# Ledger of designs, part 23: peptides against a protein of PDB entry 1BH9

Target 1, 89 residues: chain A of PDB entry 1BH9
Amino acid sequence: FSEEQLNRYEMYRRSAFPKAAIKRLIQSITGTSVSQNVVIAMSGISKVFVGEVVEEALDVCEKWGEMPPLQPKHMREAVRRLKSKGQIP

## One batch from the design tools (peptide; aimed at target 1 P72 M75)

Design b2_p16_7_s4 (made by RFdiffusion4, then SolubleMPNN; from b2_p16_7, 7 letters changed)
Fold by OpenDDE base, seed 5:
Structure b2_p16_7_s4 (fold): chain B 89 residues (1-89), chain A 16 residues (1-16)
Amino acid sequence: as target 1 above (89 residues)
Amino acid sequence: MDEFLEALVEASKKLY
């Protein structure tokens, strides 16, 4: 890894979604209370998902011969590519 | 990443 990649990974590793926010979001969708384990699982899945999208967007940015920061166009293309690969619904 | 994924797997086992 480059130093920049390492720094991004460290920031990602240290990041987490607030449990209370995830709990509220799930409950707003389901209309029912969820367990702490569901919140933990969904928080983790959400973090992985964001990581995968950002990684794909960085690949898009590089392949287009562009430099950071990531722009909305990179994120949109990343989501399109991940869908086409069947990695996200 | 691996430690985080392992923790997720462990947490997921507690859902049932």
Scores: peptide ipSAE 0.038, ipTM 0.593, DockQ to the pose 0.028
OpenDDE base, seeds 1, 2, 3, 4: peptide ipSAE 0.034, 0.034, 0.021, 0.035; ipTM 0.589, 0.590, 0.470, 0.593; seed 1 fails the geometry check

Design b2_p16_8 (made by RFdiffusion4)
Pose (drawn by RFdiffusion4):
Structure b2_p16_8 (pose): chain A 89 residues (1-89), chain P 16 residues (1-16)
Amino acid sequence: as target 1 above (89 residues)
Amino acid sequence: EEEEALLEAIREAYNS
């Protein structure tokens, strides 16, 4: 396999949101503080959401006869499709 | 506006 497949996987494996921002974002909405578990669970769920959007936008870019990197028009179009399929909030 | 900003951040992070 290529250095890229390996490096693409490593990034996938370890990419993650900083806990500090996830926590400040959530606690700045509940007012109350929140737990270590809530931050990790929210990060895991958000990573899947990011995954679905980029996976869906890659499909739009592919079908519009274009090549990566993903452009803004791909992200917003993907969002519309995911909402139609009702798979994202 | 908040959704667009989130999507742009996701796009830039993915394309990096």

Design b2_p16_8_s1 (made by RFdiffusion4, then SolubleMPNN; from b2_p16_8, 6 letters changed)
Fold by OpenDDE base, seed 3:
Structure b2_p16_8_s1 (fold): chain B 89 residues (1-89), chain A 16 residues (1-16)
Amino acid sequence: as target 1 above (89 residues)
Amino acid sequence: SALEAALEAIREAFNA
């Protein structure tokens, strides 16, 4: 666990999605109102999901011999790889 | 895993 990894972890740990935005997004998909607990739960899984995608994207960037910051192409490739690994649908 | 835990939390929340 390098210093760089620790710093990224701290930034990740402190990050959060705006509850109001998440609530609106969920409701636009479900077509009905959702509880605060649902918003909290979905916010949590979304955070984990984004973290996993970013981690994979960083790996892609490194394997391609490129340097940060991450670009859309890294994110797209990360999603493709995660799908192939069966980690996301 | 963290993802599995989050999924379980969501299931519980939707059923509450």
Scores: peptide ipSAE 0.042, ipTM 0.631, DockQ to the pose 0.034
OpenDDE base, seeds 1, 2, 4, 5: peptide ipSAE 0.041, 0.041, 0.041, 0.041; ipTM 0.627, 0.631, 0.637, 0.640

Design b2_p16_8_s2 (made by RFdiffusion4, then SolubleMPNN; from b2_p16_8, 7 letters changed)
Fold by OpenDDE base, seed 5:
Structure b2_p16_8_s2 (fold): chain B 89 residues (1-89), chain A 16 residues (1-16)
Amino acid sequence: as target 1 above (89 residues)
Amino acid sequence: SALDELLEAIREAFNA
């Protein structure tokens, strides 16, 4: 791995959504209070999901012959492709 | 996959 790849991995590894924000968001969707375990699990899957979207966006960027940083157009196309692949609704 | 494992963890958490 390049130094850049390693640095990106470390930044990703250290990133996390605030528990309070996740809890509020889930409760707004479910209409009921959720346990700490649900918040932890959802925080994890959210991180993985974001990672997958970013990975797809990087692939889009590369296939379009462009260079980082990612732009909104890359993210929009990534989501479209992931939906097409059935990876997200 | 990691995603599948996390989905299962969420299901288990909701049932707990």
Scores: peptide ipSAE 0.088, ipTM 0.691, DockQ to the pose 0.033
OpenDDE base, seeds 1, 2, 3, 4: peptide ipSAE 0.078, 0.081, 0.084, 0.080; ipTM 0.684, 0.688, 0.689, 0.686

Design b2_p16_8_s3 (made by RFdiffusion4, then SolubleMPNN; from b2_p16_8, 5 letters changed)
Fold by OpenDDE base, seed 5:
Structure b2_p16_8_s3 (fold): chain B 89 residues (1-89), chain A 16 residues (1-16)
Amino acid sequence: as target 1 above (89 residues)
Amino acid sequence: AAEEAALEAIREAFNA
């Protein structure tokens, strides 16, 4: 791994979704109150999901011979590829 | 490792 990859990993590791925002979002979808454990679980799953999408987007960027930062076109292509692989619905 | 940490947090939440 390059130093840049390690730095990105460290930033990812330190990142987190605000619990209050996640709770509000979930409740807006479910229409009912959710527990703290549900918020923790969904936050973790969401972080993993975002990580996988970003990783795919970085791969797209590299394969297209482009340099960071990621652009919307990389994210759109990443989602399309992950869907084709059956990795996301 | 970050994914593993997240999975562990999820496991802990479901087992609480």
Scores: peptide ipSAE 0.049, ipTM 0.680, DockQ to the pose 0.034
OpenDDE base, seeds 1, 2, 3, 4: peptide ipSAE 0.048, 0.043, 0.029, 0.047; ipTM 0.647, 0.678, 0.555, 0.680

Design b2_p16_8_s4 (made by RFdiffusion4, then SolubleMPNN; from b2_p16_8 with E1S A5E Y14F S16A)
Fold by OpenDDE base, seed 1:
Structure b2_p16_8_s4 (fold): chain B 89 residues (1-89), chain A 16 residues (1-16)
Amino acid sequence: as target 1 above (89 residues)
Amino acid sequence: SEEEELLEAIREAFNA
């Protein structure tokens, strides 16, 4: 892996959604309180999901012969492609 | 929509 790839991975690894915010969001959806373990699990799943979308968007950007930073058009196309692949609903 | 169905499934899972 290149230094750039490692840097991106480290930034991704260190990033996280605030637990309190995730807890509130889940509870707003479920209508009931959730355990800390549920918050941790959902936080992890959400992070993986975001990572996959961003990865797809970077691929789109590259395939279009463009350079970062990612733009909304890349994100929209990424979501479209992931839906087409059946990777997201 | 499929997204809404997913949200509903999650809601049901937490309330079960």
Scores: peptide ipSAE 0.025, ipTM 0.512, DockQ to the pose 0.040
OpenDDE base, seeds 2, 3, 4, 5: peptide ipSAE 0.023, 0.025, 0.024, 0.024; ipTM 0.480, 0.508, 0.507, 0.530

## One batch from the design tools (peptide; aimed at target 1 I22)

Design b2_p17_3 (made by RFdiffusion4)
Pose (drawn by RFdiffusion4):
Structure b2_p17_3 (pose): chain A 89 residues (1-89), chain P 17 residues (1-17)
Amino acid sequence: as target 1 above (89 residues)
Amino acid sequence: ELMELTKEFIEEEARKL
């Protein structure tokens, strides 16, 4: 395999949101503070959401006859499709 | 744009708490 497949996997494996921002964002909405578990669970769910959007946008870029990197028009179009399939809020 | 969508997603999920 290529250095890139390996490096693409490593990034996938360890990419994660900083807990500090997830927590401040959540607690700045509940007013109450929140638990370690809530932050981790929210991070896991958000990573899957990011995954679905990039995976879907990569498909639009592919079908529009274009190549990566993903452009803004791909992200918003992907969002529209995901909402239609009703798979993202 | 993706970061903004992720922030909105997290905010919506937080309101369910």

Design b2_p17_3_s1 (made by RFdiffusion4, then SolubleMPNN; from b2_p17_3, 7 letters changed)
Fold by OpenDDE base, seed 5:
Structure b2_p17_3_s1 (fold): chain B 89 residues (1-89), chain A 17 residues (1-17)
Amino acid sequence: as target 1 above (89 residues)
Amino acid sequence: MLEELVEEFIREQAKKL
């Protein structure tokens, strides 16, 4: 279970995000059409974001003396720490 | 969990476009 969950996060992190889904999401927020370049950029930034969050969450898990799989509390703490460090918005 | 986090991230970034 632990290895499987970690593997799922890694697979998600390594997989390309569906451009159509990203485009729709952005347009739902902006209320206007977005260029392919914006979608590509957002996809890339999101990939980096996922990597940083997962990496930080693994660090949190380890520092708390816990073992994988990652839990919501690790992800929440990771986001908090990254925000505090100014590494993510 | 991670998927929701990514969606929120994109949502927040999109507001800045």
Scores: peptide ipSAE 0.420, ipTM 0.866, DockQ to the pose 0.831
OpenDDE base, seeds 1, 2, 3, 4: peptide ipSAE 0.399, 0.410, 0.407, 0.414; ipTM 0.858, 0.861, 0.862, 0.865

Design b2_p17_3_s2 (made by RFdiffusion4, then SolubleMPNN; from b2_p17_3, 6 letters changed)
Fold by OpenDDE base, seed 4:
Structure b2_p17_3_s2 (fold): chain B 89 residues (1-89), chain A 17 residues (1-17)
Amino acid sequence: as target 1 above (89 residues)
Amino acid sequence: MLDELVEEFIREQARKL
């Protein structure tokens, strides 16, 4: 990461996910109301997911001999690899 | 890009609730 990209990632990592948006998203899928505990849990799990994906994507970028910033192809490949490793569901 | 991935992740997890 360049210092600028690292800073952007850190800001994103530290930011709280909007609970209202997460709640609405889950409810649109399940078709029923969701407790605040489920929303809190989903928010936390999502933050962990992002951290793991970014870390793996940086590794993908490096292994492909490419330079930052990360591109969508790195993120897509990272997700595939993490699923294969059983690190994300 | 990250927001889209997060939303997709949440959608997939929510289907399992």
Scores: peptide ipSAE 0.417, ipTM 0.865, DockQ to the pose 0.738
OpenDDE base, seeds 1, 2, 3, 5: peptide ipSAE 0.384, 0.398, 0.393, 0.397; ipTM 0.852, 0.857, 0.856, 0.860

Design b2_p17_3_s3 (made by RFdiffusion4, then SolubleMPNN; from b2_p17_3, 7 letters changed)
Fold by OpenDDE base, seed 3:
Structure b2_p17_3_s3 (fold): chain B 89 residues (1-89), chain A 17 residues (1-17)
Amino acid sequence: as target 1 above (89 residues)
Amino acid sequence: MLDELVEEFIRELARQL
């Protein structure tokens, strides 16, 4: 696959997620405030999630005999596969 | 695209908190 594309995904994976945005999102779902530790944990596991999804999506793209860039269909299939493997919820 | 996936992921995990 394209080294350029891989580098972009690695850069994304290494980026920090906005703490405030994560906090707001969680609170909108739970209906209550969440601790800083929960937000920190969610930030960390979200980075892992991104890495796993991108890796799986690249594999999907290859297995489908397609060329980069990754498309939404690759990402959706990657998520499905990872869920099936029990690697993500 | 990844931003939306991350949001959906966080939503799913948040429902488990």
Scores: peptide ipSAE 0.324, ipTM 0.830, DockQ to the pose 0.731
OpenDDE base, seeds 1, 2, 4, 5: peptide ipSAE 0.051, 0.055, 0.059, 0.057; ipTM 0.665, 0.677, 0.683, 0.681

Design b2_p17_3_s4 (made by RFdiffusion4, then SolubleMPNN; from b2_p17_3, 5 letters changed)
Fold by OpenDDE base, seed 5:
Structure b2_p17_3_s4 (fold): chain B 89 residues (1-89), chain A 17 residues (1-17)
Amino acid sequence: as target 1 above (89 residues)
Amino acid sequence: MLEELVKEFIEELAKKL
């Protein structure tokens, strides 16, 4: 993927997380209802998370001497690295 | 791939609410 294609892909992926789905997911974990503000906050944080993971995955891809598109192995390694750095849970 | 990753992320954060 070119940078433009990647950005487009990310935008489409974000659209797949409607507030209702996020709300249901959170409630399934907490066992209680959550406010709209929590859903909004979680949506924003998730956007940042995706950006960080993709950025790290691109770095992994480059460091491995590979070319886009990103593969599952890049994403898995990115997550491992970000967890190791304490940047994501 | 990314969808599942985001779900897992939200799940982990939701456990802290």
Scores: peptide ipSAE 0.290, ipTM 0.817, DockQ to the pose 0.811
OpenDDE base, seeds 1, 2, 3, 4: peptide ipSAE 0.264, 0.244, 0.264, 0.278; ipTM 0.800, 0.792, 0.803, 0.809

Design b2_p17_4 (made by RFdiffusion4)
Pose (drawn by RFdiffusion4):
Structure b2_p17_4 (pose): chain A 89 residues (1-89), chain P 17 residues (1-17)
Amino acid sequence: as target 1 above (89 residues)
Amino acid sequence: SDELLELTKEFIEEMAK
């Protein structure tokens, strides 16, 4: 396999949101503080969401006869499709 | 992507509410 397959996997494996921002964002909405578990669970669910959007946008870029990197028009279009399929909020 | 980050923040806010 290529250095890139390996490096793409490593990034996938360890990419994650910083806990500090996830927590401040959540607690700045509940007013109350929140737990270690809530932050981690929220991070996991957000990563899956990011995964669905980029996976869906990659499909739009592919079908519009274009190549990566993903452009803004791809992200927004992907979002519209995911909402239609009702798979993202 | 700044746009993806914004969508992620909106997603987290909706879940927290």

Design b2_p17_4_s1 (made by RFdiffusion4, then SolubleMPNN; from b2_p17_4, 7 letters changed)
Fold by OpenDDE base, seed 5:
Structure b2_p17_4_s1 (fold): chain B 89 residues (1-89), chain A 17 residues (1-17)
Amino acid sequence: as target 1 above (89 residues)
Amino acid sequence: SPLLEELTEEFIRELAE
């Protein structure tokens, strides 16, 4: 990995969704309260999901011969590609 | 993603409790 890639990874590694926000979101979907472990698990899943989308977007950006930072068009295309690959609903 | 799979399994397991 390049130094820039390592730096981005470090930022990603250190990032996390607020537990309270995740808890509220899950409960809004399930309609019932959830345990702390569920929140932790979902937080991790969400982080991985975001990472996968960003990784795909970076690939799109590169394939289009463009330079960072990522733009909405890269993110939209990334989602389309991941859907077509069956990686996300 | 292997990590995603593990986390998903954990999530489902916790929801089932």
Scores: peptide ipSAE 0.042, ipTM 0.634, DockQ to the pose 0.069
OpenDDE base, seeds 1, 2, 3, 4: peptide ipSAE 0.025, 0.025, 0.037, 0.039; ipTM 0.547, 0.535, 0.571, 0.635

Design b2_p17_4_s2 (made by RFdiffusion4, then SolubleMPNN; from b2_p17_4, 6 letters changed)
Fold by OpenDDE base, seed 3:
Structure b2_p17_4_s2 (fold): chain B 89 residues (1-89), chain A 17 residues (1-17)
Amino acid sequence: as target 1 above (89 residues)
Amino acid sequence: SPLLEELTREFIEELAR
């Protein structure tokens, strides 16, 4: 694939949600403290989720005959499609 | 996604402990 695509992939691969932020978010929802393993698991799930949404959005963008960068309309359509497929709530 | 399913399983198991 193109150098641009490779660069985007590398950025995604290197990205991660800050543990402290994830911990605070989970605790705000659960109302109690959570273990480090829960934070790690949720961080991983979140990254995969974001990746899948973005991948679907890129597919939408391509199918619509448009070029990056992704726009909100691509993301909204991606979420709709993933929900329709039962891949996300 | 196999990875998502695996991570979800691990997350649920951790919460259940």
Scores: peptide ipSAE 0.032, ipTM 0.611, DockQ to the pose 0.071
OpenDDE base, seeds 1, 2, 4, 5: peptide ipSAE 0.028, 0.032, 0.024, 0.026; ipTM 0.607, 0.611, 0.542, 0.562

Design b2_p17_4_s3 (made by RFdiffusion4, then SolubleMPNN; from b2_p17_4, 7 letters changed)
Fold by OpenDDE base, seed 5:
Structure b2_p17_4_s3 (fold): chain B 89 residues (1-89), chain A 17 residues (1-17)
Amino acid sequence: as target 1 above (89 residues)
Amino acid sequence: SPLLEELVREFIEQLAK
């Protein structure tokens, strides 16, 4: 797989965020251990978040008159727009 | 994707805040 193919694939697959990685991430933030259910819930929420960012990024890409694949600038702009719309924290 | 991972990290940090 090319770098581009891998990046696109990772944006839509759960395997991009294995439970162990999510657990470690949450624990690094909270400073305490978290339950399996919390990890599962956060994994799902993160999936939805990524989906929303990608959707917005595609819109940004189109509005800028550019063609796929998405680039970091599209993703960063998407996040800024979603925050301004109050759709993400 | 390191960018995606960073975005998710920031997102989770905001939720946990």
Scores: peptide ipSAE 0.233, ipTM 0.786, DockQ to the pose 0.583
OpenDDE base, seeds 1, 2, 3, 4: peptide ipSAE 0.216, 0.217, 0.216, 0.233; ipTM 0.779, 0.780, 0.780, 0.790

Design b2_p17_4_s4 (made by RFdiffusion4, then SolubleMPNN; from b2_p17_4, 7 letters changed)
Fold by OpenDDE base, seed 3:
Structure b2_p17_4_s4 (fold): chain B 89 residues (1-89), chain A 17 residues (1-17)
Amino acid sequence: as target 1 above (89 residues)
Amino acid sequence: SPLLEELAKEFIEQLAR
C-alpha cells in the first residue's frame, strides 16, 4: 500500500453512519421496524459502497489532473464508470 | 481493492460477534 492509499483507508475505517439515522432510513423503505443486526449489516455494506464510489471518484479526479476536494462532477463520473464496469447496478 | 476487502472483513467480524 502507498501512504496515500493507507491514509484513505484509515479515513474510511474511522468513519461511521449514525445507527439511528440508518434505522430510520431503512424503516422508511421497508415500512416496518428492523433489528439492530440489520442496521449493522446495512451500515457495513453501505460503508463499503460509499468507499468504492469515493475511491473511483478520487481516481477520476486524478486522471482529470485535478486536486481534492472531490466535486459532484467527480462523483457522477465515478458512478458512471462503476456502472460500466458492472461493479454497481 | 485490498483496502476495501479489509474493511469488509472488519464488518463481517462485527456481525459475527
Scores: peptide ipSAE 0.027, ipTM 0.578, DockQ to the pose 0.050
OpenDDE base, seeds 1, 2, 4, 5: peptide ipSAE 0.024, 0.025, 0.026, 0.026; ipTM 0.543, 0.552, 0.560, 0.562

Design b2_p17_5 (made by RFdiffusion4)
Pose (drawn by RFdiffusion4):
Structure b2_p17_5 (pose): chain A 89 residues (1-89), chain P 17 residues (1-17)
Amino acid sequence: as target 1 above (89 residues)
Amino acid sequence: LHEALLELQEKILEAME
């Protein structure tokens, strides 16, 4: 396999949101503070959401006869499709 | 917590665009 397959996997494996921002964002909405578990669970769910959007946008870029990197028009279009499939909020 | 998750996802979409 290529250095890129390996490096693409490593990034996938360890990519994660910083806990500090996830927490401040959540607690700045509940007013109350929140737990270590809530932040980790929210990070896990968000990563899946990011995954579905990039995966869906990659499909739009592919079908529009274009190549990566993903452009803004791809993200927004992907979002519209995901909402239609009703798979994202 | 549900509203906070939706807000987080909206902020993520804004960053991705």

Design b2_p17_5_s1 (made by RFdiffusion4, then SolubleMPNN; from b2_p17_5, 8 letters changed)
Fold by OpenDDE base, seed 5:
Structure b2_p17_5_s1 (fold): chain B 89 residues (1-89), chain A 17 residues (1-17)
Amino acid sequence: as target 1 above (89 residues)
Amino acid sequence: LEEALLALMEEILKQLL
């Protein structure tokens, strides 16, 4: 791995989603209250999911012959590709 | 679950981009 990859990993590792915000978002979708354990589980899964999208977006950026930082177009294309690959619905 | 994750991603992207 490169120093750049390590730096990205460290930034990713230090990132976190506020529990209150996740709880509110889930409840807005489900229409019912959720437990703390559900919030914790969803937080972890969501972090992994975001990581996978970012990884795909970096690949898109490279394949388009462009340089970081990532732009919205890379993220949108990443989602389209992951859907096409069946990695996300 | 997957739908919730997609919604969360969209919310995060709206905040960051």
Scores: peptide ipSAE 0.030, ipTM 0.583, DockQ to the pose 0.587
OpenDDE base, seeds 1, 2, 3, 4: peptide ipSAE 0.030, 0.026, 0.025, 0.023; ipTM 0.560, 0.541, 0.540, 0.540

Design b2_p17_5_s2 (made by RFdiffusion4, then SolubleMPNN; from b2_p17_5, 8 letters changed)
Fold by OpenDDE base, seed 5:
Structure b2_p17_5_s2 (fold): chain B 89 residues (1-89), chain A 17 residues (1-17)
Amino acid sequence: as target 1 above (89 residues)
Amino acid sequence: LEEALERLQEEILKRLL
């Protein structure tokens, strides 16, 4: 892959949810403090989760015979499908 | 933490949709 492709991939790979926000959200759910490692793990899982939703939405878009970019209807349908498959709550 | 993850995912979905 080209240098430009690598740069785009690196930017994607380094993208993440703000740690402080994730920490606060988790703590609001658990009612207790969480370690940095828990925040890191949950951040990673959350990124993968978003990726899976987007992947399903891309599949929906393709199966509907439509072209990118993704629209809200693709995201909504993706969530419905993933729920039906038991892959997300 | 599993329950927390499920709730986190739900919150993420609420923001994505």
Scores: peptide ipSAE 0.402, ipTM 0.861, DockQ to the pose 0.688
OpenDDE base, seeds 1, 2, 3, 4: peptide ipSAE 0.382, 0.374, 0.377, 0.391; ipTM 0.857, 0.852, 0.853, 0.857

Design b2_p17_5_s3 (made by RFdiffusion4, then SolubleMPNN; from b2_p17_5, 8 letters changed)
Fold by OpenDDE base, seed 5:
Structure b2_p17_5_s3 (fold): chain B 89 residues (1-89), chain A 17 residues (1-17)
Amino acid sequence: as target 1 above (89 residues)
Amino acid sequence: LEEALEALMEQILEELL
């Protein structure tokens, strides 16, 4: 891999939701305080979730014979498909 | 926590769409 590819990978790896926002959101749902470990776990799961939605959207884009970048219609269709497959609520 | 995760996923989707 080139240095540029490695840099792009590292940028992606470091991308994450702000911990404070995740914590507030979880607490608004549960009605109780949550530990740092819970926030870390939920943050990781959330990143994976976004990745799965994007992956499905890329598949939709390809199956429709279209080229990147992804458009809202690809994302909407991806969500519909993932719900249909029972992979997301 | 499962319910919280589901709600979080729904909110993320609402932000992405």
Scores: peptide ipSAE 0.266, ipTM 0.804, DockQ to the pose 0.714
OpenDDE base, seeds 1, 2, 3, 4: peptide ipSAE 0.248, 0.236, 0.237, 0.250; ipTM 0.795, 0.786, 0.787, 0.795

Design b2_p17_5_s4 (made by RFdiffusion4, then SolubleMPNN; from b2_p17_5, 8 letters changed)
Fold by OpenDDE base, seed 5:
Structure b2_p17_5_s4 (fold): chain B 89 residues (1-89), chain A 17 residues (1-17)
Amino acid sequence: as target 1 above (89 residues)
Amino acid sequence: LDKALEALFEKILEELL
């Protein structure tokens, strides 16, 4: 990879949801405190989830013969399709 | 945790949509 490609990859790799926010959300649902490892796991899963939705949305955009950027309609359709496929809850 | 995960996904979707 070029330095530019590496930099872009590093930026993507470093992107993450705020740990505090995820922790608070989980605790609001479970009613109990959660470990750091749970927060880390949930953070990773969340990143993968977003990636899957975006990937599906890009596919929707392409199949509809449209060009980027992604629009809410692409995201909504992506979620519908992923649910239909059983890939997301 | 599965319920927490689903709720988290819903929150994420609300931010993306």
Scores: peptide ipSAE 0.297, ipTM 0.817, DockQ to the pose 0.843
OpenDDE base, seeds 1, 2, 3, 4: peptide ipSAE 0.279, 0.257, 0.260, 0.277; ipTM 0.808, 0.795, 0.798, 0.805

Design b2_p17_6 (made by RFdiffusion4)
Pose (drawn by RFdiffusion4):
Structure b2_p17_6 (pose): chain A 89 residues (1-89), chain P 17 residues (1-17)
Amino acid sequence: as target 1 above (89 residues)
Amino acid sequence: TASEILTELTEEFIKSM
């Protein structure tokens, strides 16, 4: 395998949102503070959401006869499709 | 950029949960 497959996997494996921002974002909406578990769970769910959007946008870029990196028009278009399939809020 | 849009969407997603 290529250095890139390996490096793409490593990034996938360990990419994660900083807990501090997830927490401040959530607690700045509930007013109450929140738990360690809620922050981790929210991070896990958000990582899957990001995954679905990038995966879907990569498909649009592929079908429009274009190549990566993903452009803004791909992200928004992907969002519209995911909403139609009703798979993302 | 695509990364800025993704960040906004992620924040909106977290807020909606």

Design b2_p17_6_s1 (made by RFdiffusion4, then SolubleMPNN; from b2_p17_6, 7 letters changed)
Fold by OpenDDE base, seed 2:
Structure b2_p17_6_s1 (fold): chain B 89 residues (1-89), chain A 17 residues (1-17)
Amino acid sequence: as target 1 above (89 residues)
Amino acid sequence: SAEEILRELVEEFIRQL
């Protein structure tokens, strides 16, 4: 990775979804209120997922000879690759 | 933006769980 790619990866790695945002997201999907424990669980799972996708997307970007910022095409390709590897559903 | 892309991906991921 380039220095810029590594810096972005570190930023994403250090980031976390606010509980309020996760709660709103889940409730928008389920249509009902969710417990704090559910929010915590989903936050953790989402963090792992995002980390893997971003890492893969940065790799895709580099392999395509392109520079950040990540674009939708990098993210889509990353997801495809991770699915093929069985790392994500 | 990258944030918007990630939010969309997370939404799709959570919906599939």
Scores: peptide ipSAE 0.302, ipTM 0.830, DockQ to the pose 0.562
OpenDDE base, seeds 1, 3, 4, 5: peptide ipSAE 0.300, 0.284, 0.300, 0.301; ipTM 0.829, 0.820, 0.829, 0.829

Design b2_p17_6_s2 (made by RFdiffusion4, then SolubleMPNN; from b2_p17_6, 6 letters changed)
Fold by OpenDDE base, seed 3:
Structure b2_p17_6_s2 (fold): chain B 89 residues (1-89), chain A 17 residues (1-17)
Amino acid sequence: as target 1 above (89 residues)
Amino acid sequence: SAEEILEELTEEFIRQL
């Protein structure tokens, strides 16, 4: 791994979603209250998902001959590509 | 791997429902 890759990984590893926000979001979707453990699990899943999208977006940015920071267009294209690969619905 | 972590977390999520 390059130093840049390691730095990105470290930033990713240290990042987290606020539990209250995740709880509210889940409850808005399910229409009912959720436990702390559900919030923890969903927070982890969401973090993994975001990490994969960002990784794909960085690849898109590189393939387009552009430089970071990532732009909305990179994120949108990343999602499209992940869908086409069957990695996300 | 990310996939392995996702699978484990997903299973845990389902168990908590």
Scores: peptide ipSAE 0.042, ipTM 0.614, DockQ to the pose 0.057
OpenDDE base, seeds 1, 2, 4, 5: peptide ipSAE 0.031, 0.032, 0.030, 0.029; ipTM 0.602, 0.587, 0.596, 0.576

